# Peptides against a protein of PDB entry 4AID, part 45

Target 1, 242 residues: chain A of PDB entry 4AID
Amino acid sequence: FDIKRKTIEWGGKTLVLETGRIARQADGAVLATMGETVVLATAVFAKSQKPGQDFFPLTVNYQEKTFAAGKIPGGFFKREGRPSEKETLVSRLIDRPIRPLFVKGFKNEVQVVVTVLQHDLENDPDILGMVAASAALCLSGAPFMGPIGAARVGWVDGAYVLNPTLDEMKESKMDLVVAGTADAVMMVESEIQELSEEIVLGGVNFAHQQMQAVIDAIIDLAEHAAKEPFAFEPEDTDAIKA

## One batch from the design tools (peptide; made by RFdiffusion4, then SolubleMPNN)

Design b1_p12_5_s2 (from b1_p12_5, 9 letters changed)
Fold by OpenDDE base, seed 1:
Structure b1_p12_5_s2 (fold): chain B 242 residues (1-242), chain A 12 residues (1-12)
Amino acid sequence: as target 1 above (242 residues)
Amino acid sequence: MKRKIEWEGFWY
């Protein structure tokens, strides 16, 4: 296997982005690890547009069910049931920041699948899933103008905390998820308890600063491991305003 | 009181 790996220290934890081991039939595939939480992101895109496709057919599917059943207390085989509320929410958290970054006029089917392979019960796989999905898209050759980074920010003991553990989050007055590019914040989702708007805005800025190391790590991985860009010429729809 | 804030857009 030609395995390419990027490792960084991020918020006092080791983040590992790996490609070339699993899902080699996908256009892009990334194993992301933080602590003992492990996710697999895969990106697949159609090489042609369907006849009569009017909208960009992006699907994002985040799944916790398949491998965590051996390490989650209460291991009942949940059959392929409807996504949980969490799985639906995280699928949207991934979709929201990536959808605008596809080249305008690209209407080929894109499928992003994020699968939680392992959960350490400390590091939430949602942020890791966002990072892995971004990396998988950057490796795929799809006309995606990423990467995105993502971060969770807590407010614990009067300070910002990058990607707080599930236990630290119990003491946090803020649950702030931010996704963005190198240059822009794309998405903010927050739950706050009696905090000033100044602290929340400072949290968004802190998240955006802290995600740059992840963006740079995805770029470095892509420089070494990305497929050739898919040749896509957008139809010049400006030529039909006669 | 929990306040939820959802934002979508570009901030440069």
Scores: peptide ipSAE 0.233, ipTM 0.833, DockQ to the pose 0.907
Fold by OpenDDE base, seed 5:
Structure b1_p12_5_s2 (fold): chain B 242 residues (1-242), chain A 12 residues (1-12)
Amino acid sequence: as target 1 above (242 residues)
Amino acid sequence: MKRKIEWEGFWY
């Protein structure tokens, strides 16, 4: 197996991005690890458009499946049921920044699946899932103009904290999730307790700066492990307005 | 009171 791995120090934690061992049947697959939190992202795309497809059919599914009794918060047997509120929200957090980065006119079905394999109760798998999904898309050969990075920013004791632990987040006056490219902020999602707009904007800038190391890590992984780009020529949609 | 802020598409 040709296993490629990128390891970086990020926010005082080791981030590992690995490909080539698991889910090799996907177009892209990344195992991402931070602490003892582990996620698998897979990207699959159709090699043709469905007849009559009028919109871009992107589906993002984040799932916290119970693979180990005792290492996932709330680890009672969730039978195949409706996504939890968390799974729905995190699926949207991943979808929002990646959707606009697909080449205009690409209408092939794309499925991104993020599966939480392990949770350490310190590192939230949502940010890790966003990073892993970005990496899996960059490896897939899909016409995706990523990578995106992602970061959570807390405000603890009058300072920004990159990817606060779940315990640090209890003391945080801000839960700020940012996703972006090297050049742009694509998405912000925040819950704020009595903070100024200046502190929030500063948090967005801090997140965008701190995610560059992740973007660079995904690029480096993609240079070594990406599939050949899928040959897609967008139809000139300007010819349909005449 | 928790204030939620959602942004999409900001270019630097």
Scores: peptide ipSAE 0.235, ipTM 0.833, DockQ to the pose 0.846
Fold by OpenDDE base, seed 4:
Structure b1_p12_5_s2 (fold): chain B 242 residues (1-242), chain A 12 residues (1-12)
Amino acid sequence: as target 1 above (242 residues)
Amino acid sequence: MKRKIEWEGFWY
């Protein structure tokens, strides 16, 4: 099996991005690990547009399947079916920063699926899922102008903390999720407890700086394992508006 | 008071 792996130290934790072992039928597939939290991201895209497709049909599905429930103390068997509120929110956190990075005019169906395989109860699989989804898209050959990085920033004891543990988050005055490219912040989602806008903006900058190592790791993985880019020429739709 | 901040699309 041609397994490609990138390992980096990130926020005092080992981040591992792996491809080639699982989900080989996907266009892109990445197994991401941080601590003992493990997610599988898969990206699949249609090789043609549906007749009459007028919008970009991107679907992002984050799911915490029952395979993780054997290791999560108190894990209710989430019935297969309707996504939980958490799964819906995390699916949106992944969707928001990636959607604008697809080449304009690309209207082929894209499906991103992030599956939590293991959870260590320290490292939230949402950030890891964002990173894995970005990596899977970059490997897929889809016309995706990523990678994105992602980071959670806490504010604990008057300092920024990169990807705080669930225990550190109890003491955090900020839950700031940032996603971006190398050059731009694409999305910010935050819950803040009585912090100045200056601290929040500093948190966004800190997140964007800290995600560069992840972006670089995805690029390095893609250089070694990406599929050939899908040949897509956008129809010159700007010529029809003149 | 918890404040939620949602932002999209910042160019640095």
Scores: peptide ipSAE 0.236, ipTM 0.830, DockQ to the pose 0.853
Fold by OpenDDE base, seed 2:
Structure b1_p12_5_s2 (fold): chain B 242 residues (1-242), chain A 12 residues (1-12)
Amino acid sequence: as target 1 above (242 residues)
Amino acid sequence: MKRKIEWEGFWY
C-alpha cells in the first residue's frame, strides 16, 4: 500500500492526515486523527453529468457511527436511521464552505462522507471532519478550488483558544467555528456570550491565521498523493447573455 | 443570552 501521511503540530495537538490505507475505491480518502479522535473522509464524484441536471448535486454526510468499541459519547446504539441534529448541523458546516469552491458549471454528482471512527471525548470530530473533507476533495481530482481549513476558537480566561477541548468549551464564552481558504473566510458559525464585536472579529482573524498550517498540510499531502485533475472545462455560459 | 452569528464570504 502506498500510504502517504502528513503530520503537524496544531494548537498544541498532533494532527495527522493519512491517505492510501482505507477507502481506496473513493476518488479521495483521508484518515484524519487528532488526539484519539479519528475520522474518515471520502470524496466520490461522477465522471459525467446526468442528463437534465440543472443544479450542482453536492451531498455532504457527516455521521457519528456507533462503532462497537463504545468510545462515542452517548453509548446507545443509534439505530440506522435519520441523522441526528448534530450530524445534520456538522454536515452543513462542511457543505457551506466547500460548495462555492467547486468550478462554476460543474454539475457532476459529488458525495462527501465523513465518518467518525473514534472519539476521545476531548477533540470534537466536527473540525477534524471539515479538515478531512477538504483534504479528501483535494486528493480526489474533482474541480475543487480548495483546500479549506477550519478552526474552532474559544474565549477562555480572556484569551483565544484554538480548538478547545470539550471540557475547555464549558468555560468558554465563545464557540466560534471558522472555515476558509488561504485568502478568504468562507464561513463563520458562532455562539457568543456577552463578548464585544472586537473580540469576535479578532477570533475570526485568529481562526483564519491558525488554519493556514492545516491548509499548507493539505497542500503538501495533495502534492504527493492527489490524483490527476479531472479534465473539466466549464462551458462558457456567459457568452449566451448577449 | 447566547447570540448566534452566521457569516459567509469574507475576502481578505
Scores: peptide ipSAE 0.249, ipTM 0.836, DockQ to the pose 0.835

Design b1_p12_5_s3 (from b1_p12_5, 9 letters changed)
Fold by OpenDDE base, seed 1:
Structure b1_p12_5_s3 (fold): chain B 242 residues (1-242), chain A 12 residues (1-12)
Amino acid sequence: as target 1 above (242 residues)
Amino acid sequence: MTKRIEWEGVFY
């Protein structure tokens, strides 16, 4: 087993990104761990475009499967069913920042699947899932102009908190999720309790600064474990409009 | 009162 692992300290917690152990049939696969929360991200892409494909067919599926239910109070085994509201929202949180980073004109089917394998009830798997999905895409060879980083920012006792625990979030006046590249913020999602715009913008900047260590960790993992880039030449459709 | 903010785009 050729296992590549990157470990960083991030917000006072150990983040581990691992590839080469699980889901080897995927184009990219990353096992990400923070605390006792564990997610598996897989990226798979088609090697050809379907005839008549007019849009980019990206599908993102975040799943909180019942492997975590040994610690979740009230976890009745929901059979394979309609995604929860959380699963739908987190799937969109992952989709939003990654979709614009694919090479223009790429219309091969891409599937990203994030599966929560374990949940510690302290570290939310959504941020970890965003990071893992980014890493899996960077390893895949797909024409993805990532990585993205992601961070949650709280506002507790008049200070920014990186990736607050679920208990710290009860005292937080802000739930701010940010995703971005090294150079740019791509997505902001926030819930705010009577905070100034200055504090919110400062939170976005704080998130973007704090995610750089994650971006660098994904790059380092990709340098050692990425597949060969898929040879994709977009048809010059701009030359047909002249 | 909870305010929700959603941003999409490239912000430098």
Scores: peptide ipSAE 0.251, ipTM 0.850, DockQ to the pose 0.924
Fold by OpenDDE base, seed 5:
Structure b1_p12_5_s3 (fold): chain B 242 residues (1-242), chain A 12 residues (1-12)
Amino acid sequence: as target 1 above (242 residues)
Amino acid sequence: MTKRIEWEGVFY
């Protein structure tokens, strides 16, 4: 097993990105850990386009499997058939920033699956899942112009807090999720309680600054563990507008 | 009152 690992300190917590131990059948696979929260992201892409494929077939599936439920109060054995509201929301949070970063004209099927393996009840697996999905795509060889970073920002006691715990979030006047590249913010999702737009914009900037360490960690992991880029030449779609 | 803000696109 060729195991590659990147470890960084991020928001006062250890973030670990690991590849090569599990899910080796995927194009990319990353085990991400923060605290005792653990997620597995896998990226798989088709090596050919389906006949008649007219749109980019990206599917993102975030799953909080009941195997983590040994410590989750209220983890009822949910029937294996319908995503929770949270799973649907987080799947969209991952989809939104990654979708525009695929090379234009790429219409091969892409499947990103994020599975929560463990949850510590302090660190939300959503941000970790976004980071892991980004890393898995960068390792896959898919024509993905990432990485993205992601961060949650709280507003607690008149200050920004990077990736607040679930308990700190109860006191937070802001739940701000940001995803972006090194150069750009790609997505913002926020719930705010009577805060100024200035504080929210400052939170976006804070998130974008704080995610750079994660972006750099994904790049470093990819330099050591990425597959060769899939040979994709976009068809000159400008020639079809005549 | 909770206000939701959603941004989508490229912001510099």
Scores: peptide ipSAE 0.244, ipTM 0.851, DockQ to the pose 0.883
Fold by OpenDDE base, seed 2:
Structure b1_p12_5_s3 (fold): chain B 242 residues (1-242), chain A 12 residues (1-12)
Amino acid sequence: as target 1 above (242 residues)
Amino acid sequence: MTKRIEWEGVFY
């Protein structure tokens, strides 16, 4: 087995990104771990465009298998919302920042699947899923101009908290999810309780700074484990403006 | 009151 692994300390937790052990049939596959939360991201892309394909056919599917929550004796975490609504929301959180980063004119089918394999009830698999999806795409050889990083920011006791636990989030006045590249913020999603705009903007900046370590970790993993880039020539779309 | 904020775009 050619297993490549990157390990970093991130927000006082160990983040592990691993490839080469599981889902080797995918174009990219990353097993990501933070605490005892474990996700598998897979990226698969078609090597040709379908005849008549007029849009970019990206599908992102985040799924929490019922067995992932069932390994902890004694915790019915009723998250508010139906599992399907949560899975839909997290799928959108992953889709939003990655979709713009595909090379313009690429219309081959891309499927990103994030599967929660284990949940520790402390570390939310959504952020981990975003990171894993980014890493899987970077390993795939797809014309993806990532990586993205992601971070959740809380506001607890008058301070920013990176990736607060589910318990710390109960005391947080902010649930701020940010995704971005090294250079840019791509997506912000937030729920805020009576905070100033200054605190929120500071939270976005904090998130973007803190995700750089994850971006660097994905780059380092990709340098050691990425497939050869798929030979894709973008159609010269500047020739249609004559 | 919870305020939801969604931003989408490239912010430099």
Scores: peptide ipSAE 0.233, ipTM 0.843, DockQ to the pose 0.905
Fold by OpenDDE base, seed 4:
Order: sequence, then C-alpha cells, then structure tokens
Structure b1_p12_5_s3 (fold): chain B 242 residues (1-242), chain A 12 residues (1-12)
Amino acid sequence: as target 1 above (242 residues)
Amino acid sequence: MTKRIEWEGVFY
C-alpha cells in the first residue's frame, strides 16, 4: 500500500492527513485525524456531463456513522436515511467554500462524502471534515481550484483560540467558522455573544492566518499523492453567461 | 443576545 501521510502541529494539536489506505475506489480519499477525532473524506466525480445538465451537480454529504454514536454527543440511533440538522448544517459548511472553486462550466457530477469514524468529545469533526474534503478534492484530479483551509475560532478569556475544544467552547463568546484559500476568505459562519465587530473581524483574520499551515499541508500531500488532473475543456457557450 | 453572521463570497 502506498500510504502518504502529512503531519503538522496545528493549534497545539497534531493534525494528520493520510491517503492511500482507505477508499481507493474514490477519485480522492483522505483520512484526517486530530486528537482521537477521525474523519474520512471521499471525492468522486463523473468523467462526463449528463446530456442537458444546466447546473453544476455538486453533492456534499457529511455523516456521523452509527457505530461512532457511542462517542458522539446526542448519539441516539439516527435512523438511516435522513441527515440530522447537524449533518445538514455541516454538509452546507463544506459545500459553501468549495462550490465556487470549481472551474466554470464544469457540470460533471461531483460527490463529496465526509464520514465521521471516531469522535474524541474534544475536537469537533466539522472543521476536520472541511479540511479532509478539501484534501480529497485536491487529490482527486477534479478541476477544483483549492485547497481550502478551515478553522474554528473561539474567544476565551479575552483571546482568540484556534479550534477550541468542546469544553473551551462552553466558555467561548464566539463560535466562528472560517474557510478560505491561501489568498481569500470564502465563507464565514458565526455565532457571537456580545462581541464587537472589531473582535469578529480580527477572528476572521486570525482564522485565515492559522489555516495557511493546513493549506500548505494539503499542497504537500497533493504533490506526493494527487492523481493526474482531469482534462476538462469548457464549452465556449458557458463563458457568455457570467 | 446571540448574533449570527453568515458571509458568502470572496473577501480579500
């Protein structure tokens, strides 16, 4: 098995990105670990467009597997078939920053699946899922202009905290999720408790700075493990509607 | 009071 692994220290925790062990049938697959939280991201894309496809058919599915539910807060047996509110929300958090980064005119079906394999009750799988999805897309050969990084920022005891634990988040006045490229912020999602706009904007900047190490780690992994880029030629007709 | 902020788009 040709297993490629990138390990970085990130926010005082070890982030591990691994490919080549699991889900080899996917175009891209990344096992991401932070603490004892483990997610598997897979990216699969169709090699042709469906006749009459008029929109980009990107599907993102974040899921918490029932076998991990004994280690997931609120882990009563989620009935197979309908995503929970959390799974729906996190699927959207992953979708929002990646969707704009696909090459214009690409209308082949893309499926990103993020599966929580383990939860440590400290590290939320959502940020790890965003990172893993980005990495899986970069490895896939899909016409994706990533990577994205992601970070959660808390405000605890008058300071920014990168990827606060679930316990630190109870004391946090901010739950700020940011995703972006090396050069740009692509998405912000936040819940704020009586903080100034200056602190929030500073949190976005802090997140964007802190995610650079993750972006660099994904690039390094992709240099060693990415598939050949899918040869995509946009039809000239889609350039006229922007 | 909890304020929710959602941003979509490219911010430089």
Scores: peptide ipSAE 0.236, ipTM 0.846, DockQ to the pose 0.899

Design b1_p12_5_s4 (from b1_p12_5, 9 letters changed)
Fold by OpenDDE base, seed 4:
Structure b1_p12_5_s4 (fold): chain B 242 residues (1-242), chain A 12 residues (1-12)
Amino acid sequence: as target 1 above (242 residues)
Amino acid sequence: MTRRIEWEGVFY
């Protein structure tokens, strides 16, 4: 197996991005690890558009598998077949920042699947899932103008904390999830407890700065393991709606 | 009081 791996230190934790071992039938596949939390992201895209396709058919599916449920809070109540509220929310957190980054006019079916394989009860799989999904898309050859990075920011004892543990989050006055490119913030999702707008904006800036190392790690992985870009020329028909 | 903030868009 030609396994490519990128390892970085990120927020005082080791982030590992790996490709080439699992899900090689996907267009892109990344195994991401932080602590003992492990996610598999896969990206698959259709090589043609369906006749009469009028919208971009992107599906993002975040899943925490039942075999990992012994290490996942609330895992015993996961009914097979319906996404939990968490799985629905995290699927949206991944969808929101990636959807705008596809080349305009690309209407081939794209499926991103993020599967939680292991949870350490310290590192939330959602941020890791966002990073892994970004990496899988960059490896796939899909016309995706990524990578995105992602970060969670806490506010603990009057300081920003990058990717706080689930225990540190109990003391945090902020749960701020940010996703962005190297150049831009694409998505912010936050829950805040009586914090100033200045602290929140500072948290967005902190997140965007801290995710650059992840973006660079995805680029480095893609340079060594990406598939050839899918040749896509948008039909000029979408130029008439400016 | 918990406040939720959702932002969508490109912020430079």
Scores: peptide ipSAE 0.264, ipTM 0.857, DockQ to the pose 0.896
Fold by OpenDDE base, seed 2:
Structure b1_p12_5_s4 (fold): chain B 242 residues (1-242), chain A 12 residues (1-12)
Amino acid sequence: as target 1 above (242 residues)
Amino acid sequence: MTRRIEWEGVFY
């Protein structure tokens, strides 16, 4: 097993990105850990386009499996079948920033699956799932122009808090999730309680600054563990229809 | 009141 691991301190917590131990059948697979929250992201892509494929067939599935639910409140009765509202929302949080970063004209099927393996009840697996999905895509060889980073920002006692705990979030006037590249913010999702637009914009900037360490960590992992890029040449005809 | 803000796009 060629196990590669990147560890960084991020928001006063240890973030670990690991590849090569599990899910080796995927194109990319990353085990991400923050605190005792653990997620597995897998990226798989088809090596050919389906005949008549007219859209980019990206599917993102975030899943909180029952074995992780031993620490998750209310997890005792997740019937395998329909995504929860949370799973649906987090799947979209991952999808939104990654979808535009695929090379234009790439219409091969891509499946990203993020599985929560453990939840510590402090560190939300959504941010960790976004980071892990980004890393898994960067390792996969898919024509993905990532990485993305992600961060949650709270506003507690008149200050920004990076990736607040679930308990700190109860005191937060802001739940701000940001995803972006090194150069750009790709997605903002926020719930705000009576805060100025200045504080919100400052939170976006704070998130984007704080996610750079994660982006750099994914790049470093990819330099050591990425598969060879899939040889994809977009047909000239797909470039012209913007 | 909780205000939800959703942004999508490339913001430089």
Scores: peptide ipSAE 0.288, ipTM 0.864, DockQ to the pose 0.919
Fold by OpenDDE base, seed 5:
Structure b1_p12_5_s4 (fold): chain B 242 residues (1-242), chain A 12 residues (1-12)
Amino acid sequence: as target 1 above (242 residues)
Amino acid sequence: MTRRIEWEGVFY
C-alpha cells in the first residue's frame, strides 16, 4: 500500500491527512484526523456525462455513522435512512464552497461522501470533514479548482479561537465557519451573540489566514498522491450563442 | 438574541 500522509500543527492540534490505505476504489479518498476525531472523505466522479444532463450533478453526503456513536453525545441508534439536521447542515457546508470551484461545463456526476469514523467529543468533525472533502477532490483528478480550506472561529474571553473545542464553544459568543481558497473566501456561516460586525469580519479574516496551512497541506499531499487530471475540455458554450 | 449571517459567493 502506498500510504501518503501529511501532518501539520493547526490551532494547537495535530491535523493528519492520509491517503492510500482506505477506500482505494474511490477517485480520491482521505482519512483526516484531529485529536481522536476521524473522518473519511471519498470523492467519486463519472467519466462521462449522462445523456440529457442539463445541470452539474454534485452530491455531498456527510454521515455520522452509528458505530461512532459510542463516543457521540446523544448517539441513540438513529434509524438508518434519514439524515439528521446536523448531517444535512454539514453536507451543505461542504457543498457550498466546493460547487463553484468545478470547471464550468463539467456535468459528470460527482459524489462526495464524508463519514465520521470516530468522535472525541472535543473536535467537531464538520470542519475536519470539509478539509477531508477538499483533499479527496484534489486527489481525485476531477476538474476541481481547489483546494478549499475551512476553519471554525470562536470568540472566547475577548479573543479569536481557531477551531474551539465543543466545551470552549459553550463559552463562545461566535460560531463562525469559513471556507475559502488561497485567494478568496467562498462561504461564511455564523451564529453570533451580540457581537459587532467588525469582530465578525475580523473573524473571517482570521479564519482565512489560519486555513492557509491546511490549503498548503492539501497541495503538498496532492503533489505526491493526486491522480492524473481527468482530461476535460469544456465545450465552447460561446460558439452556441453565435 | 442569536444573529445568523450566511455569505455565499467569492469574496476577495
Scores: peptide ipSAE 0.272, ipTM 0.863, DockQ to the pose 0.879
Fold by OpenDDE base, seed 1:
Structure b1_p12_5_s4 (fold): chain B 242 residues (1-242), chain A 12 residues (1-12)
Amino acid sequence: as target 1 above (242 residues)
Amino acid sequence: MTRRIEWEGVFY
């Protein structure tokens, strides 16, 4: 198997992005690991537009499948059922920053699926899922103007903390999720406990700075493992207004 | 009191 792997140190943890081992039938597929948390992101896109398609049909599905039935309290096999509130929220966190980065006029169906394969109960799979989804899209050949990076920022003991553990988050006065490109912030989602706007804006800047290493890691992986870009020419919709 | 902030768009 031609396995490509990028490894970086990120926030005092090892981030691994791997492709070529699993989900080879997808257009892009990335296995991302941080600590013992493992996610699989897959990107699939249609090679043609459906007749009469008037909007961009992007679907993002984040799933926390409890494969670790021995370590997660409450090991009920949730049969394939309605997404949890968390799964719905994280699916939206992934969707929001990636949707604007598709080439204007692209209306082929795109499906991004992020599956949590393992959870260490320290490293949240949501940020890892955002990173993996970005990487899978960059590998796919879809007309995606990524990568995006993502970061969670906490405020613990009067300092910013990159990707706080679930235990550190109990002491954090901020839960700040940021996603962006190399040049821009695309999305901010935050819960704040009595912090100044200056601290919050500083947290956004800190997140954007810290995600650059992830963006660079996705680019390096894509240079070695991306598929050929899908030949897409947008119809010149400005020619119909003349 | 928890304040939620949601931002969407491109910020430079």
Scores: peptide ipSAE 0.285, ipTM 0.863, DockQ to the pose 0.902

